Peptides against a protein of PDB entry 7RZF. Designs and how they scored, part 251

Target 1, 358 residues: chain A of PDB entry 7RZF
Amino acid sequence: PFQEEHLKQLYKIVPIKDIRNLYVTFPIPDLQKYYKSNPGHYLGHLIGHEGPGSLLSELKSKGWVNTLVGGQKEGARGFMFFIINVDLTEEGLLHVEDIILHMFQYIQKLRAEGPQEWVFQECKDLNAVAFRFKDKERPRGYTSKIAGILHYYPLEEVLTAEYLLEEFRPDLIEMVLDKLRPENVRVAIVSKSFEGKTDRTEEWYGTQYKQEAIPDEVIKKWQNADLNGKFKLPTKNEFIPTNFEILPLEKEATPYPALIKDTAMSKLWFKQDDKFFLPKACLNFEFFSPFAYVDPLHCNMAYLYLELLKDSLNEYAYAAELAGLSYDLQNTIYGMYLSVKGYNDKQPILLKKIIEKM
Target 2, 358 residues: chain A of PDB entry 7RZF as posed
Amino acid sequence: PFQEEHLKQLYKIVPIKDIRNLYVTFPIPDLQKYYKSNPGHYLGHLIGHEGPGSLLSELKSKGWVNTLVGGQKEGARGFMFFIINVDLTEEGLLHVEDIILHMFQYIQKLRAEGPQEWVFQELKDLNAVAFRFKDKERPRGYTSKIAGILHYYPLEEVLTAEYLLEEFRPDLIEMVLDKLRPENVRVAIVSKSFEGKTDRTEEWYGTQYKQEAIPDEVIKKWQNADLNGKFKLPTKNEFIPTNFEILPLEKEATPYPALIKDTAMSKLWFKQDDKFFLPKANLNFEFFSPFAYVDPLHSNMAYLYLELLKDSLNEYAYAAELAGLSYDLQNTIYGMYLSVKGYNDKQPILLKKIIEKM

## One batch from the design tools (peptide; made by RFdiffusion4, then SolubleMPNN)

Design b2_p24_2_s3 (from b2_p24_2, 10 letters changed)
Fold by OpenDDE base, seed 5:
Structure b2_p24_2_s3 (fold): chain B 358 residues (1-358), chain A 24 residues (1-24)
Amino acid sequence: as target 1 above (358 residues)
Amino acid sequence: MLDELREKRLKELYDERVERVIFS
């Protein structure tokens, strides 16, 4: 376990690759025994959320961060880490203290709102979907993985333990949140900009780094993180599938798409899945406009329109992706192309959202 | 980050080189 002397430390690390990363890490108790509630997953889901009002959304709006991931990681024996990792922009590298302040503001928001059972339920549902429809793994790799995790889970649960949440434990969520404090922080900044500015070398790999104590003033600033009104809990994910019914193959099913609707304004082709038998669909729409490519101005306008449309759909993109839905919008020489893919159940909802923004 | 990607990233995140510095 890390003692007080190991906390409030800043590491400046020289990478091999040209990357800029920030790691904000918190020592936490070993939570393995709480796998049925998995408070680290709950917190990782929220902290790593990419929707409106999320930590990432705000940090992106500042131009400081490209990506964010949060969650628990195994540490040494008897403890774990909770980690918030971000990919830094060049500008973000100059605002690390402010980035971390925003992290603590978001954490403070989570404390203020308290544990939400509906969020847990969404995590549970998402994990259940992932478990039910997980891809077949290579037998050898799968067996090795199972053998490895048998040490952590009862035999009867070993196949499901990593996916199926069973118990909402707000007390454990609060316990972990209580560890996510400035006084418990270890910060690592990874950047080539630290080349020639380090004074230590890691023994095993020769990694060059500098270790510094985080000033008390900075710790206090983070401790006094107020509620930032820009941070909000995510809304309920309306795209999570609940119906997984697979319709029987029609007797007259063709191996190729059949024209099922033919009008002056639309043609519709349909092919039933005869191979995968998954509750998934792929919807492809080609829109034709005589004005799409008539001249450079119209072409540019069509491009700008699509960019604006994509931007307007950003609020749904992450939630859809979490739920196993995706969409793609592209300009074509004839107009535009729209694709919606994933679980069939909530595709109409996503499609409606897209159409409403068009 | 998406849950599956998050878990993958958390597992892969640490170049053993960085991990040793942060967790030693």
Scores: peptide ipSAE 0.213, ipTM 0.830, DockQ to the pose 0.514
Fold by OpenDDE base, seed 4:
Structure b2_p24_2_s3 (fold): chain B 358 residues (1-358), chain A 24 residues (1-24)
Amino acid sequence: as target 1 above (358 residues)
Amino acid sequence: MLDELREKRLKELYDERVERVIFS
């Protein structure tokens, strides 16, 4: 395990590729035995959330970060790491201390709110969906993977252990949160900007890096991270499917979309899935307006309208995607196009949200 | 990161070269 001398360290690493990454890592106990509760997954879900009030949302708003991922990673025997990894912008590279401050502010928010059973339940449900509808993997890769995980799980659970959450353990969540402290941090910044500014070389790959102790004043700043009012827990994900019923194939199902509604204002085509037999649907809407492309002004107005609409829907985008729903909005020369795809169960909810914003 | 991809990403994200510096 890492001793005190290994903590509060900053690594400046020169990559081969032109990338800018920040790794904020925390040594944590080995949580493998707690796979049924998976507190690391819970925390990774929240820390890595992309909705309003999320860590990523705030960091993106400042132009510092493009992507964020959080979760546990296997270490050596007897310990793991919790990692928050972000893709840095050029500007973000200049604000690493502030980025990490925001991370600790978010973590402090999680401490203040405490473990939420409903969040665990959402994680459980999402994992169940992912497991149930997991794509077929290549047999060779799958076999190798299974062989590897047999070392960690009972044979009877090996197929499900990575997906199925069974136990809400707030105590374990709090335990992991207690490890996510500045005094326990190891930071790595990966950037070509460190080229020629390093003093160490990694033995195996020749990676150039510099290692520095993080100044006590910086650690103290992070320790004094207050509650940032911009950070909020996610709202409940209303898009998570619960009904997976597949309707029987109609005896007279047409191989092509059939016109099932024809009015002066609308036409509706329908085709039942006869190939995949999944509880999914694709809803496509084409809206026609004689004003959409009549002149440059109207074109620009239509464009602006759709951009504003997209922006207004951003609050739902991540939650929908987590739940296996997606939508697309496009301008057309005749008006606009809307597509909603994914699990059919909650599509009406998403569609309603879209319509309400229109 | 989407939950379905997070675990995979956590496993794949690390350039082995960077990983060795941080975790060795």
Scores: peptide ipSAE 0.222, ipTM 0.838, DockQ to the pose 0.534; fails the geometry check
Fold by OpenDDE base, seed 2:
Parts: C-alpha cells; structure tokens; sequence
Structure b2_p24_2_s3 (fold): chain B 358 residues (1-358), chain A 24 residues (1-24)
C-alpha cells in the first residue's frame, strides 16, 4: 500500500511522443471482488461523461482539455488506482491546478447527489447491449483473454463477468468516492516542455522525470473545493435500445432498394436486411435545394446553417453514441445530407430531435 | 463510457513508460 510519503506527489514527465497529458490518480482498494456492482465503472461513467454539465464539457469550454477518461486500473497486489486522464491543450498545461480543482468540484457534486440507481441501471443496460451484440473475436485472442480472466472470475461467470452488472451497491460507490480526495492524490503531468528540467531517470526505459511534493496550500485549496453550479448529473439516456426484435423478411423483399414512396416532394427507397439480421437500421436523407449552390453567399449560408445545426445537436451526440446510435450531417452541392445509423429502436427519437433543431 | 471503449481510450492515452513512473 502507498504510504503517506507516496501521496500528494507531482511528477513532471518527458514523453517520447509529442503529447500533453495529465494523470490524476488515487490509490483505491482492490475492487475485483465487487465486479457484480463495479463501483469503479459507475464512477468512471460519470466522471468520464461528455454530456452537458459534465467535467469534460466544462474543461473544454475553458479550452484546457480535449479529451477525458476516468476509471479504475489494476495496480500492484492488493490495490488499484482510480485514474482521471486528460489530454491537455497548451493552455491547459498552464492551468493544471485549476483543472484538478474542477475535478474535485465534480467529485464533490457526486458526493452531494449521492449514488443514483438509475445511473447504475443505464450502465447495466448499456453493458448488456454491448455483451449481446459483441463482435466475434478472433479465437486466438479470445482464448488468451479467457485464460487470463479465469484467475479473477468463477468459470461459470467468466464470459459475462466483464459485462453484466447485477447489484447496485451505493455503499461501495461512496467508499470509492471517499478515496478520491486531495490527500490521496498522485499527479503526473506529461509534456515535452519539461525537457531539460528533470533530475531523475527511470531505470527501465530511461524516462526523464522530476518528482515534487504538492504544496500544502494547493492540497488545501483542492480540499476546499466547493460545488460548482456548472456541474450537473447527466440526464437519462433516452436512446438506449430496449426492443431488439428482428422483423421477418417480407415475401416480396428484393435484394435491392425498392421505391416505396414517390411524391412530388419525396422519394423513399427501402431495403430490408437479408444478411446480418441485426436490430439495426440506416436512414439516409438527401435534401435538395435549388438555392444551395446558386452563388458563394448561399453556399456560405448553407455551410453556416449546418454548422449551427450540428452545434445545436451536440447535447445528444454523446448519449446517442453510448447507445449505439450515430448521425451525420453534410453539405452537398445539391443541398444537405443526413444519416442516422445504429439500433433501430430509438432512431425515431434521435431523428425527431434532429428535425426539431432544423 | 463502456468499459471496452474506456479501456481502449486509456490504452491510447497511456504510455507504459509514464505508467511505470507513476506506479513505481
């Protein structure tokens, strides 16, 4: 276990690749035995959320962070780490203390709200979908993976243990949250900007780094992190599929798209899946406007319109992606193209959201 | 984020060399 001397440390590390990363790490107990509740997954889902009111959304709005990942990682024997990893902008590299403050503000928000069973249920449902429709893995890799995880799970659960959540354990969520405190933090900043400013070399790879104690004043600042009103729990994900029924192939089904609607304003082609038999669909819309490319002004207006539309839909993009839905909007020389793909069950909801923003 | 996606992203972000410094 990490002793006090190993906590509240800052590592400045010179990478080989031109990357800027921040690692905020916390020693936590070994959570492997709690795989049925997986409190680390719950917290990783929320901390790593990308929707409105999320940690990432706020840090992006500041121009400090591009990407964020949160979750547990295996450590040495008997403990794990909870890690929040962000890709830093150049500006973000100058505001690491403030970034970490925001992390603790978000964690404080999670403490204040308490464990949410509905969030757990969403995680459970998403994992169940992922398990059910998991792609076929290569036998060699799959066998090796299974052999490895047999050390951690009962034989009867080895195939499902990584996916199927079974128990909501708010006590374990709170237990992990209690470990995510400034007094337990280990911080690593990875940047080439530290080249020539390091005093240590890692033995195995020759990685150059500097280790420093985080000042008590900074720790105290993080300990006094208040609630930031910009942070909110995510809304319920309305795009999670619940119906996976595959409709029977129609007797008149053609191997090519058939024109099923022909009007003055629209044509509709339909092709039923006769190959994959998945509860998925692809909706493609081509909009034609005689004004789209009449002149440079109209072209620019069409472009601007689409950019604004995309921006207005960003609030749904992450939730849709998590649920296995995607959309694409593109300008064409004739007008606009819209595509909606993924599980068919909730596509109408996403399509409605898109139309409402148009 | 799904565990598989998270693990993938973590692997993309993690440098083993950096990890050894942090977890040593």
Amino acid sequence: as target 1 above (358 residues)
Amino acid sequence: MLDELREKRLKELYDERVERVIFS
Scores: peptide ipSAE 0.229, ipTM 0.836, DockQ to the pose 0.649; fails the geometry check
Fold by OpenDDE base, seed 1:
Structure b2_p24_2_s3 (fold): chain B 358 residues (1-358), chain A 24 residues (1-24)
Amino acid sequence: as target 1 above (358 residues)
Amino acid sequence: MLDELREKRLKELYDERVERVIFS
């Protein structure tokens, strides 16, 4: 475990690649024995959430961060790390202290709200879906992976242990949250801007870095992080599939799409899946308008319309993606193309949301 | 971030060299 001298440290690291990253890390106890509840996954889900009121949403709105990930990482000798990692913009690199302040504000929000069983249930359901419909892995790699984790899990559970959540443990969630404090922080900033400003070299790889103690005033600032009203827990994900029924193949099923509706205003083609047998569907819509490509003005207006439509749908994009749904909107010379793909169960919900914004 | 991407990113950081500095 890290001693006090290893905490409240700032590392400025020179990368080989032209990247700007921030790592905010916290030593935490070894949570391996709690795999059935996986409190780190719960916290990683919330901290790494990308919906409205999320940490990332706020940091993006300020132009400081592009991407964010949160979760646990294995450590050495009976401890782990909880990590919040962000991809920094050039502007974000100048506001690292404020970014970290926002992280602690979000963590404070999580403390104030307390553990939510419904969030755990969503994580459980998502993991169950992922497990059930997991793509086939390469046999050699899979066998090696299983062999490697046999010492962590009972043989009967080894195939499911990494995916299936079974126990809601609010006490463990709170325990991990209690470790996510400024007094327990290790910060690393990765940027080429530190080239020539370092005083240490890592022995094995020759990585150049500078290590500094974080000033007490900065730690205190983070300790005094208040509740920020911009941060909210995510709403329930309405796109999580619950019905996985696969309809039997029709006797008259053709290997090609069949025209099942033909009217003056619409044509509908349908092909039943005869190959994959998954509870998934692809809905493709081509909208035709005589005005879409009549002149440059109309083309530009159609483009602008689609961009605005996409923007209006951003609030659903992340939740849909988490649930295994995706959509695509494109301008065509004839009008507009819409595609909705993924698990068929909640596709109508997503489609309705799209249509309501159109 | 999506769970699959999160797991990958947490397991394999952008630079292994950076990882060594942070977690040593």
Scores: peptide ipSAE 0.207, ipTM 0.829, DockQ to the pose 0.521

Design b2_p24_2_s4 (from b2_p24_2, 11 letters changed)
Fold by OpenDDE base, seed 2:
Structure b2_p24_2_s4 (fold): chain B 358 residues (1-358), chain A 24 residues (1-24)
Amino acid sequence: as target 1 above (358 residues)
Amino acid sequence: MLDELYKKKLEELYDERVERVIFS
């Protein structure tokens, strides 16, 4: 385990690639034995959430961070790390202390709200969907993977252990949260801006870096992180599919799209899946407007409209993606194109939300 | 899906050279 001397450290690292990354890491106990509850994944789901009120949403709004990943990683024998990784903007590189403060504010929010069984259930359901519809892996890679994980899981569970959550363990969630404290933090900032400002070289790859103790004052600021009212737990993901029924092929099913509705205002073509037999659908809509491409002003208005529409739908984008749904909106010379794809069960919900924002 | 998404995103940010410094 890391000793006190290894904690509260800041690493400034020069990358080979032109990247700006922040790693906020915490040593945690080995959680492998708790794979059925997987408290690290629960926390990673929330900390790494991209919806409204999330850590990422707030950090993006400030222009400091582009992407965020939260979760557990294997460490050396007997311990793991919980890692929050962010892609920094140029501005974000100047606000690392504030970014980390926001991280601790979000963690404090998680402590205040306590473990949520409904969040665990969503994780469980999402993982079950992923397992059920997992793509076929190449046999050689799959065998190697299975051989590797046999060291961690019972043989009877080895195929499912990575996906199937079974036990809600709020005590373990709280235990991990108790490790996510400023006194346990190890911070790494990765940027080319540190070139020529380092004093150490890593032995194996020659990576240039500087190691510094984080000032006690900064640690104290993070320890005193209050609740930030901008942080909220995610809302329930209404897009998670629950019905996976595959309808039988109709006797009159054609190998090509058939016109099933023809009106003055709309035409509808339908093609039943006769190849994949998945509970998925693709909905494609072409909207025609005589004004869409009349002049440059109308073109710009149509573009602006679609950008505003996309922005208004961003609150659903992440939840839809997690649930295996996607949508696309594009301007065309004739008007607008909308596509909704993924599991068919909750497509009507997403479509309704899109229409309500139009 | 959560695990796969996490792994994918982690791989995108993963730099073995950087991690050796952090976890050494």
Scores: peptide ipSAE 0.233, ipTM 0.833, DockQ to the pose 0.631; fails the geometry check
Fold by OpenDDE base, seed 3:
Structure b2_p24_2_s4 (fold): chain B 358 residues (1-358), chain A 24 residues (1-24)
Amino acid sequence: as target 1 above (358 residues)
Amino acid sequence: MLDELYKKKLEELYDERVERVIFS
């Protein structure tokens, strides 16, 4: 177990790769026995959320962070870690204290709002979808994984325990959230900028690092994190599929796409799935414009348009991805390509949002 | 016990050399 001397520590680490990462870590109790409620997943879902009013959205708006991951990690026997990991920009590397302040402001927002049963229900639904439609794993890897988790779960639950949530436990959510405090923090900054500024070497890999105590004044600043009005709980994920009906294979189904609509402005091809029998679809759209690549100026404008369109869709991208939907936008020599893939039930919703932003 | 998306993101950010320093 980490003793008090291991808390409020800052590690400056020199990576081999050219990366800039910030790890904000908190020792937490072992949550393995609470797998039916999985309070760490609940908090990871919110802290790692990428929608409007999220921690990542605010940190991106400041130009400090590219990506954020929040969640629990296994530790040694009897404890775990909660980790917030961010990819830092060059500017973000200069604002680490402020980034962590924003993390504690978001955590304070979660405390103020309290545990939300609807958020738990979304996590439950998302995990149920993931479980139901998970890809077949390689037998050897799967057997080894199952053998490992048999130590933690009853035999009858071993296949489902990692996915199926059953119990909303606000008390456990609050318990974990109470461990996410500045007095319980361990911070690591990973950057090549620390080369030649370290005084320790890790024994196994020779990783160069410096360890120092976080100043009490900095801890106090984080402890006094106020409510930042920019932080909000996410809205309900409208992309979570609920209808998994598979339509019967049509007698006239062709092994190749058939032209089902032909107009002056559009052609539509359709192929029914005859192999996978999943409630999924791939929608592919090719838009043709005679202006897209007529000259370098138009080419650059088309590129810029697509980048702006992608940026405007970022608010939906994460929620769609969580729900097993994805989209792709690409410039083509003839115009633009759009693809929407995943569960077919909510594809019309995502497609509508994309078209409304176009 | 993370969802597939979180697991994937964690794997992409995972550096064993760095993690040994942080969690040692």
Scores: peptide ipSAE 0.255, ipTM 0.844, DockQ to the pose 0.632; fails the geometry check
Fold by OpenDDE base, seed 5:
Structure b2_p24_2_s4 (fold): chain B 358 residues (1-358), chain A 24 residues (1-24)
Amino acid sequence: as target 1 above (358 residues)
Amino acid sequence: MLDELYKKKLEELYDERVERVIFS
């Protein structure tokens, strides 16, 4: 375990690639034995959430961060890390202290709200879906992976242990949250801007870095992180599929899309899946407008409209993605193209949300 | 995040050299 002297450290690291990343890391106990509850996954789900009121949403609104990842990672023997990793903008690189303050404000929000069983249930359901419909792995890779994880899980559970949550353990969630404190933080900033400003070299790869103690004043600022009213727990994910029924192949199923509806305003083609037999669908919509490409002004207006539409749908994008749904909107020379793909069960809900924003 | 999404995002951000510094 890291001693106190290893905590509250800042690492300035020179990357090979032109990247700007911030790693906020916390040593945590080994949670492997708690795989059935997986408190690290629960926290990673919330901290790494991308919906309204999320940490990422706020940091993006400030123009400081592009992407955020949160979760547990294996450390050395007997301990793990909880990591919050963000991709920094150029402006974000100048506001690292404030970014970390927002992280602690979000963590404080999680403490104030306490563990939520419904969030755990969503994680459980999402993992169950992922397990049920996981892609076939290459046998050799799969066997090697299974052999590796046999050290961590009972033989009977080895196939499911990484996916199936069984026990809601609020005590363990609180235990991990208690480790996510400024006094337990290790920070790494990765940027080319530190080139020529480092004094240490990592032995294995020759990585140039500088290590500094985080000032007590900064630690205190983070310790005094208040509740930021912009942070909210996510809403319930309405896109999580629950019905996975596969309809039988129709006797007259055609190998190509058949025209099933023909009206003055619409044509509908349908093709039943005869290959994959998954509870998934692809909905493709082509909208025709005589004004879409009539002149440069209309073309630009159509473009702007689509950009605004995409922006208005951002609140659903992440929840849909988590649930195995995706959508695509594109301008065409004839108008607009919309595609909705993924599990068929909740596609009507997503489609309705899109239409309501149109 | 789903474990798969988390793993994917981690893989995209994964730099072993950086990790060695942080976890050394």
Scores: peptide ipSAE 0.219, ipTM 0.827, DockQ to the pose 0.674; fails the geometry check
Fold by OpenDDE base, seed 4:
Structure b2_p24_2_s4 (fold): chain B 358 residues (1-358), chain A 24 residues (1-24)
Amino acid sequence: as target 1 above (358 residues)
Amino acid sequence: MLDELYKKKLEELYDERVERVIFS
């Protein structure tokens, strides 16, 4: 367990690769026994959210961060870490203190809102979907993984324990959230810019680093993190599938797409899945416009239109992705192409959202 | 974030050398 002397530390680390990363880590109690509630996953879901009002959205808007990951990681015996990891831009590397301030502002927002059962339910549902449709892992890797996790879970639950959420425990969420404080922080900045500025070498890999105490004034600044009105909890994910019914294969199913609708303005081809038998669909739309490529101006307008459309749809992109949906929009010389893929249940909702933005 | 997405993203960002410094 980390003592006070190990907290409020800043590590400046020289990577081998040209990467810029920030690790904001918090020692937390061992939560293994609470795997059925998995409060770390709940917090990781929110802190790592990429939708409007998220931590990442704000940090991206400032040009400081490209990606963000939040969640629980195993430590040594008897404790774990909660980690917020971000990929830093060059500008972000100059604003690490402010980035961390925003992290604590978001954490403060989570404290103010309190644990949300609906968020837990979404996590539960998403994990259930992920478990149900988990890809076949390579047997060798899978057996090794299972052998490893047998140390943590009962044999009867070993296959499901990582995915199945069963208990909403707001008390545990609050407990973990209470550990996410500046006084409990360990920060690592990874950048080649620290080359030649380090004074320590890690014993195993020879990693060069410098360790410094975070100044009390900085800790205090983070402790005084106020509510930032830009941070909001995510909205409910309307794309999470609930119906996984697979329709029987039609007796007259063709191995190729059949034309099922032919009108002056539209043609529709359909092919039933005869191979995978998943509750998934691919919807492909090709739109033809005589104006799409008539001249350079129209071409540029068509391009700009799709860029604006993509931007307007960005608010749904992450929620759709989490729910196993994806969409693609492309310009063509004849107009535009739209593809919607994934679980078929909520595809109409996503499609409607796209159409409403068009 | 789904555990799988989290794990995947962590694996993408995973640097064992860095982790040893932070968690040693």
Scores: peptide ipSAE 0.212, ipTM 0.812, DockQ to the pose 0.635; fails the geometry check

